# Peptides against a protein of PDB entry 8HF1: the designs that were tried, part 159

Target 1, 320 residues: chain A of PDB entry 8HF1
Amino acid sequence: NVMLYATKPTEVMVSFPHQEQVLTVTRLISAEIEKFYVSLDLMNIGVQPIRRSKSLQCLRDPSKKSFVKQLFNDFLYQMKEYGIYAASIAIISLIVEFDIKRRQAETLSVKLMHRTALTLCEKIRHLLVQKLQDMTYDDDDDNVNTEEVIMNFSTPKVQRFLMSLKVSFADKDPKDICCLVFVERRYTCKCIYGLLLNYIQSTPELRNVLTPQFMVGRNNISPDFESVLERKWQKSAIQQFRDGNANLMICSSVLEEGIDVQACNHVFILDPVKTFNMYVQSKGRARTTEAKFVLFTADKEREKTIQQIYQYRKAHNDIA

## One batch from the design tools (peptide; made by RFdiffusion4, then SolubleMPNN)

Design b2_p20_6_s3 (from b2_p20_6 with V1K T4V E10D H13V F14Y)
Fold by OpenDDE base, seed 5:
Structure b2_p20_6_s3 (fold): chain B 320 residues (1-320), chain A 20 residues (1-20)
Amino acid sequence: as target 1 above (320 residues)
Amino acid sequence: KPEVYPRVSDEVVYEEIPEP
């Protein structure tokens, strides 16, 4: 009986200092968004026609206001968790989304609501870019994409993640790399992708080593709002990763539903592992002989993270 | 000096999570 030694990945943890201090610009942006929510609640956008789409979301947000608030809340989360540099990329996705919705607006009141949201996003973008330029001598957009600017305007968590990539993959053969990066939220995938493109381009040791892609999980709550463009992008990104034309894939936990990805040698969990299913699915992708499963934790949450992993290991052994 | 996030040390430590 040759016991098939299922090669278990090495589970490792990278600690980072907890960020207690909030930057002045992030407080200003948060206050502007809260002020906008007060104004948004006072907006009369009329009764929206309930489209007979059987999606549960159309029943919960007849006003489309909660969706606007969700996008800004996701932005606030990204700014808090990943920092100003990541937020400068994330805000562009909101600008694009609100511009599309402004053009698709069926009523003048809805068009005005999306226009007001767009104007706020443009103000936020200006505040973020101006803050990134505090480290540059010239107003040239290329000067804000340096390794120094990225590192100084990223949270300790993101700094430690980028350094972990540099140490792990500097000057390696691209063919020897098959890396997954798991994040909690779908919008974080595109934000971290943009950050990684700029970081890799500014880091000579990684420029010809890492080729990133991203995949957003299916929105189970509203598959009808999944653009044909997003579906085409996902299919292309997965194919590039399978063909070896990309060697790093950023994905949300929603990879659980039926996307077969090849065996990886590195799996990074950038956000806290909140569910047993996320643990099993992400760890189950680290299947090569020397595979690493890397967790990021704040120093203050280190012991709690270890205990949570022990619980997940136990539960996994009970079902295996 | 611009208001920036605290810089982490250049050392990356991969701490192996032991078997219990």
Scores: peptide ipSAE 0.619, ipTM 0.951, DockQ to the pose 0.762
Fold by OpenDDE base, seed 4:
Structure b2_p20_6_s3 (fold): chain B 320 residues (1-320), chain A 20 residues (1-20)
Amino acid sequence: as target 1 above (320 residues)
Amino acid sequence: KPEVYPRVSDEVVYEEIPEP
């Protein structure tokens, strides 16, 4: 019964121009990853010992070539959808992951595979950082974290998202803000979090107004493979958001996992709403008076997005 | 000039999704 009296959030769209232009650096990076895949396919890593983890879900043997390709494919997605600035942050997560896997390698061949992946990640990092420096007029100021650099090296979608945060939250009381940002992929949470930290620090009107956190969904990998560190971090991030020590939470599937987060006044959907469940759950967190449910759409997909929201509204009203 | 993404306008328009 309490759900029936929740004020319906205002559903709004923010349109952005479709990104048709591919930067030369992104083409170069994509070509280097493709060359690496050819090399990776030629590597003999031998038969990996099937760790008898009783959970059938341990099919993601992190020592397999498929896991390496997955991480680079996820990186390519981040670079395409969010731009080279977000990619410069996303590549650090790959470096950390491959370094862990290199240290945990049970065979010399697997160790070499992860070392080769790390070498490529460092090359990609240098290409991205060098490109971010192309806008720094002062050769001496290694500070690629200006509002101008962030905006010019982010996709139109990310530019509109950042501007929407600035317009929505500039000079507001931090206590009056409870914001969720939904993204499709687990790795997007980390790179958008890093991007937001830098953007907030470079934007005086948001400095000390927004305190972001992120939460990645529990790995569909059995809870036994979640690092104790990741579990502690997730609990801490949720608690900070509950206590009001963080007022913006970036999440992928948090609501699907039954994580109880407070009622929010803003819900941003940065990626397309792919499921009715995601629509209902994310919209169902925008429960305050004057709550906004904000969708981002490419101009060419605007009508398709509107029609999809109408279908979800209809389906929601049929269940209520 | 460095190759950058197209800069969007500084105006953010919140378009309300009408009832059908």
Scores: peptide ipSAE 0.608, ipTM 0.950, DockQ to the pose 0.791
Fold by OpenDDE base, seed 3:
Structure b2_p20_6_s3 (fold): chain B 320 residues (1-320), chain A 20 residues (1-20)
Amino acid sequence: as target 1 above (320 residues)
Amino acid sequence: KPEVYPRVSDEVVYEEIPEP
């Protein structure tokens, strides 16, 4: 009985300086969203009928207002955690969602609410793009997607993440790379995917080395609202990663849903590890020889992160 | 100069988390 001792991954930490400075454009955007929330609370969109069944009360289709606030709160989180470059990509997803909801609106009041949200998103997009152009001296070179623009308009966390990818994968054989990137929020997967596409295209050492994909977790709230298209797209993305047509996969909570991905040599945790389950499942994918499990932490939270990992290691050894 | 985020060093240090 050769006990194949599954080689434990090397657990490593990358520190970054805590970002206390808020850009002027970020303050302006936050203030415009707060003004919009005051206006949204005053909008009469009609009373949604309270479906009385206690069991379906948890399946309250989030009030049409609460869904709008959730999308803007997720955007504000992404702008704070990843920076204004990532926010310029994230706002496009809100524009698409509010345009769909505007077209599907059953009442004029709901249609107007989604139209007002869409108008705010277009204003935010303009403010972000104009700020990215402040680094392009040539008015004629519309290319806001350079390595310099991406790095200067990304948070220290995202800068350290991109540099970690460059150092780890520059000029390597694409076949030797199997990388997972874990993020906390569903909408962050698309935002970081778009950022990585632009960064890889701007970085010669990575252009033919990294091929990213993303996987969005199933919406536990409404499996019926996951379009047949989203399920087909998820299956296609997983298959491309299994076949080696993609070698970097961005995931949000997907391993909790029993998605079997191959053994990886790199696992990056971009957001803080909040649960023991997330720790065990993400670490459990780093199974190759010399596999790395990489955590990102602010310098101020370094000791707290180490202590949390020791608690998770102890709890894992007590179950194994 | 445009208002930008602080630039981190190009050197990435992987700190191994030791066994306790």
Scores: peptide ipSAE 0.614, ipTM 0.950, DockQ to the pose 0.798
Fold by OpenDDE base, seed 2:
Formats: sequence, structure tokens, C-alpha cells
Structure b2_p20_6_s3 (fold): chain B 320 residues (1-320), chain A 20 residues (1-20)
Amino acid sequence: as target 1 above (320 residues)
Amino acid sequence: KPEVYPRVSDEVVYEEIPEP
């Protein structure tokens, strides 16, 4: 039994300066969301009929208020972690979700709740776009998609990530690139995908080099929350990545057991590695001889990140 | 000047995490 020593990827860390300063616009948006939560808690939406689906047992907030709060909390996380440029894209995903929920509302009170959430999302979108326009001379939405605007309105983490892509892949053959980007949250895939499309289009050295796709992990909870369109899109995105028509894949979960994806030469972990399983499964995709496993860390958390990786390496060696 | 995030240096340092 030749134990094929799976060539362990080179584990690499990219440090970024910790940002203590919160932009005024992000404070305003956070305060508007908190005011909305107070209003939401006072809103009488009645008792919803218990739909008998066994899978819905865990998501039995009969009020659906917790789901609304979860989406805004996810948005607040994205705005904090990736910056206001990524947030301007992320808010569109909330708008789409609340519009779907508004249309699916069985009661007038629930319809009103989702309408109020949607109105807040449009206000937030306006505040974000207006802030992006502070760098532009023309009020044209197309002028906010420049490399300069993207970089100035992205967190140091995202700036380092984009620069890492530019340095790693500038003027390379697209066929030699097989890159995974792991993010923690489902909605982060969409906003980072949109950000990357705009960044690649604004960066001449990457325009014909990187073709991004994203994969939203299957919501194991309910196939009813995954539109038939989302499932078709996921299958298409995976197929494009397998066929080499896409060479960068953004994903929020480790590609579920059974998604055969080619051996990647780069695996970027954009968010902190929170679990041993995430470490092993993401690292296990970097299988080429010169594969890199790239972690992003704040300078203040550098030592903590190194120690965590050592613990995960030890735990992996104890199981292997 | 518009309120923006601090610009990081264009230099990307890849620090290899040593084997312990």
C-alpha cells in the first residue's frame, strides 16, 4: 500500500491591519437597524399556522421575526467584515429575500412586516450608494465600480485579499488557475462574487485571467427555501468550474461530501477558521504539488491564528 | 477627503506558517 503522501499544501498567512475606526455611515446604518428591531418587537403579526413539515420544526419561529433579524445581522456582519462596497451588493440579497417573503405572506400583518424590512433595505442601499459616490465626480452608478472606489470602500482584509489575487494571478494562463475562496456565510458568497466581478473588470491584468463563480451551500433545512433557480444555478456554477470555464469558486460551506471538484492550486480562507472540520475539508481541496492554503488574519490576532492552526495540525495528525 | 478605509500597502507578504 503506497500511502500516496498527499502533498500537504503550503499554509500561508496574510496579515491585515485591524480597523478600529467605524465609518460614520456604518454607525448610521447600524442605528437604523436597531431602531427597526425595536419597531419589529412591538409589531403584532399574530400566531402563524404551524406548517407540519418536520424539517421546519427547528425554524419554528411562528413570528418569522427571528429570520428577519438574522438577515439584518448577517448584513451587519458583512458590512463590518468586508466594508461598505461589499455591503452595497449584500443589501440587494436582502431586498430580494424580503420581496419573496412579502409575496409569500399569508397574512396582511406578515406582509406589512416584510414591506417595512424592504423599505429599510432601500434606505440602507441609498445611504451606501450615496457614500460610494463621494469618490466619484459623476452621479452615474457605473462610476462607483472602479478599482479606486472598491479599494477605498473595502476593509483592509478585503483589500489584502484583492491584492493577493492580483499578485498571484496577474497575466497568468487561466488554465493554470484553480482557486477556491471560502467564506463563512451563505450571503457573503453573493456579495464577494459581485465585488470580484467589478474588481476583475476594473483590473486589466485580471480581466481575461479570472472567471469567478459562486456556490451557495445547499440549505439542508428546506428545499423550499432554495428556489428551483438557485438549485439550477448551483449545478451550472459547479459544472462551469469542473469544465474549467470558471477558475475561481467562492463557497460558504465545504463542498458537501460528494461534490467532486478538481484539485485546486489555491485555497483562500477569507473568514476565520472556526472549526477543525472547516480546516481539514478546505485544506483538503488544495491538492496540487504547489498548492497554497492562504489564511487572512488581523495583525493583532496573528499569534492566536498560528496557535489555532498548530492545534488543528496536531488534531489532524492524531486522526491520520 | 471622503471618509474611507485605511489603504493597505500594495505589497502582499505571504508568511509561511512554519511547522512546529
Scores: peptide ipSAE 0.611, ipTM 0.950, DockQ to the pose 0.759

Design b2_p20_6_s4 (from b2_p20_6 with V1K E10D H13K F14Y)
Fold by OpenDDE base, seed 5:
Structure b2_p20_6_s4 (fold): chain B 320 residues (1-320), chain A 20 residues (1-20)
Amino acid sequence: as target 1 above (320 residues)
Amino acid sequence: KPETYPRVSDEVKYEEIPEP
């Protein structure tokens, strides 16, 4: 009986310096969002008719104000965790979402609320783009997408992630790469995807090596509001990754939803592993020979991260 | 010089997480 030792991936950690300093522009943006929340709380948007849609979200916030705050809170999280370059991409997704909702608004008060949110997003976009241009001599938007601008306006975590990709994949055959990148939040997938497209395009050693895609989990809270476009995108992205037309997939909790992807040789966990299920499922995709499971941790949290991985390893061995 | 994030070193160390 040859026990087929399932090749366990090598679990590795990449440390990054803790980010204590907050940029002046991020403080300004946070203050503008807080002022907007005060204004939003004072807005009379009326009681929205409870659509008999079985979605639990329609029951919690009939005003849609909480959803607006959620989008800005997700943006603030991305700006804090990934930096102002990633935030300049993330804000575009808010602009698109608020413009759609403004057009779909059933009442003038709701239309005005989404218009005010959209105006704030355009102001935030302008502040971010101006800050990226501080390193450029020309007001050309293409000049803000250089490796230098991306690296200087990304958090130490994102800088270490990008350098880890460069060191791991520089000048390799694209066919030898099957990479997953796990992030915590749905909106981070698209933000990091846009960042990676620009980084790969600006990095000659990666330009013909990495072809990224992204996949977001289903919105369990509001499946009815998942656009037909998002569902088509997910299906296409998964198929491209299965067919080898993409070799790097950015995903959130997608694997928990039973979406089967092929065995990968690299799995990057960009955000902290918060659940045992996330650990088992993400690690369970690193099944090729010499597969790597890469964790990113702040230096101050290194020991805590190691202890958490030991607990997850123990729990995994007890069920295997 | 513009206000930027601290630049990390170009050296990437993959630290293997030892077995306990």
Scores: peptide ipSAE 0.623, ipTM 0.952, DockQ to the pose 0.761
Fold by OpenDDE base, seed 2:
Structure b2_p20_6_s4 (fold): chain B 320 residues (1-320), chain A 20 residues (1-20)
Amino acid sequence: as target 1 above (320 residues)
Amino acid sequence: KPETYPRVSDEVKYEEIPEP
């Protein structure tokens, strides 16, 4: 009886200082979004005909205003949690989405609503890019993507995450790396992916070491709203990770869908572990010898994080 | 100096979560 000791991953915690300081640009952007919400509530877009489209979302938001607010609320969350550098990438996703919705608008009023949202996104993008340029002498767009700019315009959590990647993977063989990064929200996958691409390109020790990809779960988005392009991209990204053409994968709640992801040697949990299921599924991917399961916590939440992991360990041992 | 986030130390400490 070879007891296959399922090599339990080493569970480690990385602490970061709690960020209380809000940048002036972040306050300006938040105030502009709040001002826009007041304007949006006053917009008469008419009663949209309830298209019997099977998407439950069209039935719940006949005004399409809640969807607009959701995208800006997700942006505000990303700006708060990850910083203005990640926000400069995240705003591009909003611009693309609102331009698509503007072009697909069946009424002039809905078209105008999405145009107004798009105009706000362009203003936000300008404010963010201008702020990133405060550290650059030259107006060249490539100059805002340096390691220094990324680190100075990222939250302490993201700074610790990036440094953890650098320390863990500097000058390693790419074939020896199988890394998962878990985030809570779908849109966070895209902005952290873009941030990592720029960081890796600006970090010589990582340029030929880490090849990132991202995947997003299907369950939270009506299959009708997943563009054929997004589904193709996800399938391609998963295949690249399986083939070893990518060695770092950014995931949201993807594992809830039974996507068979390879056994990894590193699992990073960038956002708080909110559920036992997330703990078991994410930890269950760290299956190689010497696998690490890395949690990020604010210093003030350190003890609470430890106690939560003890509860999850106990619950897991009671089921196993 | 531009208004930036506080720079964390470049030292990364991996703290093993002990067994209870």
Scores: peptide ipSAE 0.626, ipTM 0.953, DockQ to the pose 0.747
Fold by OpenDDE base, seed 3:
Structure b2_p20_6_s4 (fold): chain B 320 residues (1-320), chain A 20 residues (1-20)
Amino acid sequence: as target 1 above (320 residues)
Amino acid sequence: KPETYPRVSDEVKYEEIPEP
C-alpha cells in the first residue's frame, strides 16, 4: 500500500508596501457617498413591515435603504483595497443593480430612492473615468485600459498580484496552467475578473496564455433567490474550467467539497485568510507536483500573517 | 504628473514560509 502522500503545496508569501496615501478623487467620492447617506436617512419610503419573525425571513427583505447602503459600502471597500481602476469597473455593477431596482419599484418613493442612488453612481463613474484619463493624451476610451494606467491606478497589493501572474505565467503553455484566485467578497469576483481581462489584453506575454473565469459562491442566505440564470452561469463557468477552456478561476468562497475541480498548480489568496476553514479548503486545491499556495500581505502585517499560518498549520496537523 | 498610487518594483520576491 503505497500511500501516495499528496504532495503538500509550497506555501509562499508576497509582501507589498502598506498604503497610507488616499487619492484626492477617493476622498471626494467618499464625501459624496456620506452626503448621500444623510439624504437617504431623511427619505420617507414608507413603513416596511418589520416582520418580527426571528427567522431567516428578516434576511429576505433587507430594508430597501440597508441594501442601498450595503452596495455603496462594498464599492467603498473595493475602491480602498484594489484602487480607482478596479472601482471604475465595480461602479458599473451598482449602476446595473440600481436600474433594475428602479424599474421593479412598487412605489414612487422607492423608485425615486433608486433613481437618486443611480444618479450618484453616474457622477462617481464620471469622476473615476476622468481621473484615469489624466494619464492619456487622447480622450479616446480605449486609452484607459493600458498596462500603465491599470498599474498606476491600482493599489500596491493589486500591482504585486498582477506582477506575480506575469512572472508565473508569461509565455507558458495554457494547458500547463490551472490557477485559482480567492477573494473575500462576492462583488470583488466580478471586479477582479474585469480588471484581469483588461490587463491580459494589454500584456502581450499573457495574451492567449491566461483565460480567466469567475464563480460567485452560493448565496448562503437564500438559495431560492439565486436566479435560474445565476445557477446556469455557475455551472457553465465550472464546466469551462474543467474542460480547460478557462485556466484561471476567481472565487469568493472556497469551492464547496462537492465541486470537483481539477488539481491546481497555483492558488492565490488575494485577501487576508480570516478563517481556518478558508485556509484548509483553499490550500487543499493546490495538489499538483510543485503546486504553490501564494499569500499577499502588507509589510506591516508580515509577522502577524506568518504567526497566523503557523497556527493554522498546527491545527491542520492535529486533525490530519 | 497625475496623482497615482506608489509603484512597486517589477521584481516579485516569493518568500517561502518555513516550517517552524
Scores: peptide ipSAE 0.619, ipTM 0.951, DockQ to the pose 0.773
Fold by OpenDDE base, seed 4:
Structure b2_p20_6_s4 (fold): chain B 320 residues (1-320), chain A 20 residues (1-20)
Amino acid sequence: as target 1 above (320 residues)
Amino acid sequence: KPETYPRVSDEVKYEEIPEP
């Protein structure tokens, strides 16, 4: 029994300044969503027929209003945590979802509800894109995807994350890179993926170095309701990462779902580590020689983060 | 100047979390 002493990864922390300043556009968008919630609460959508589809999904939102609020709350979280550039990508996912729900609506009242949500998303998208254009010097260059725009319209956390990728991977051989990026929420995987595609394209040192993929965690509550398309996409993304056709994977709960991925040389934890299981599972993927386990923390939370890691290290040593 | 997020320094410091 060769105990493959998995080389313990180097645990490193990257600090970022706490963002106290809220941009005027983010306040405006938040206020528009709050006004929409008031209007949504006043909407009479009737009693939704409990389709006795044996599927647990019908139990989640009998009114379909809570699902609408959930998507906007997830958007507000992404805008707050990652900034308006990431939000400009995240809003597209809401537009797609509300358009699907609008087309699938069984009643005119539900169709109208999703149409109203979609109209708000288009307004939000316009406000975000217009704000990103405030830095374009050339009125004719609609290219809001420059490194400068991405960095200036991303939160300090995301700026530090992008710079950490640049410093870690600039001009390296793609085959020598196996990187995981952990995020808390499934919807964050998509917006950070889109942000990374644009950042890599705008950064010459990374353009032919990093090939990102994302994996949305399986909906453990209703695996039967994952679209055939989502399941095919997940399998393809995992296979591309296994085959080395992708060398960076963004994920939320990959390891909790028992998805086997190769040993990685970098594991980035973009959001706070909330559980011991997340710590052990994510750190357990940083198994190569000189592997790095990178945490991001606000300066004000630095000490609390260190103490939390010490507690997790202790608990891990007690079970090993 | 457009209202933007505070720009962090381009220097990334990896701080090793020491053993306690």
Scores: peptide ipSAE 0.625, ipTM 0.952, DockQ to the pose 0.771

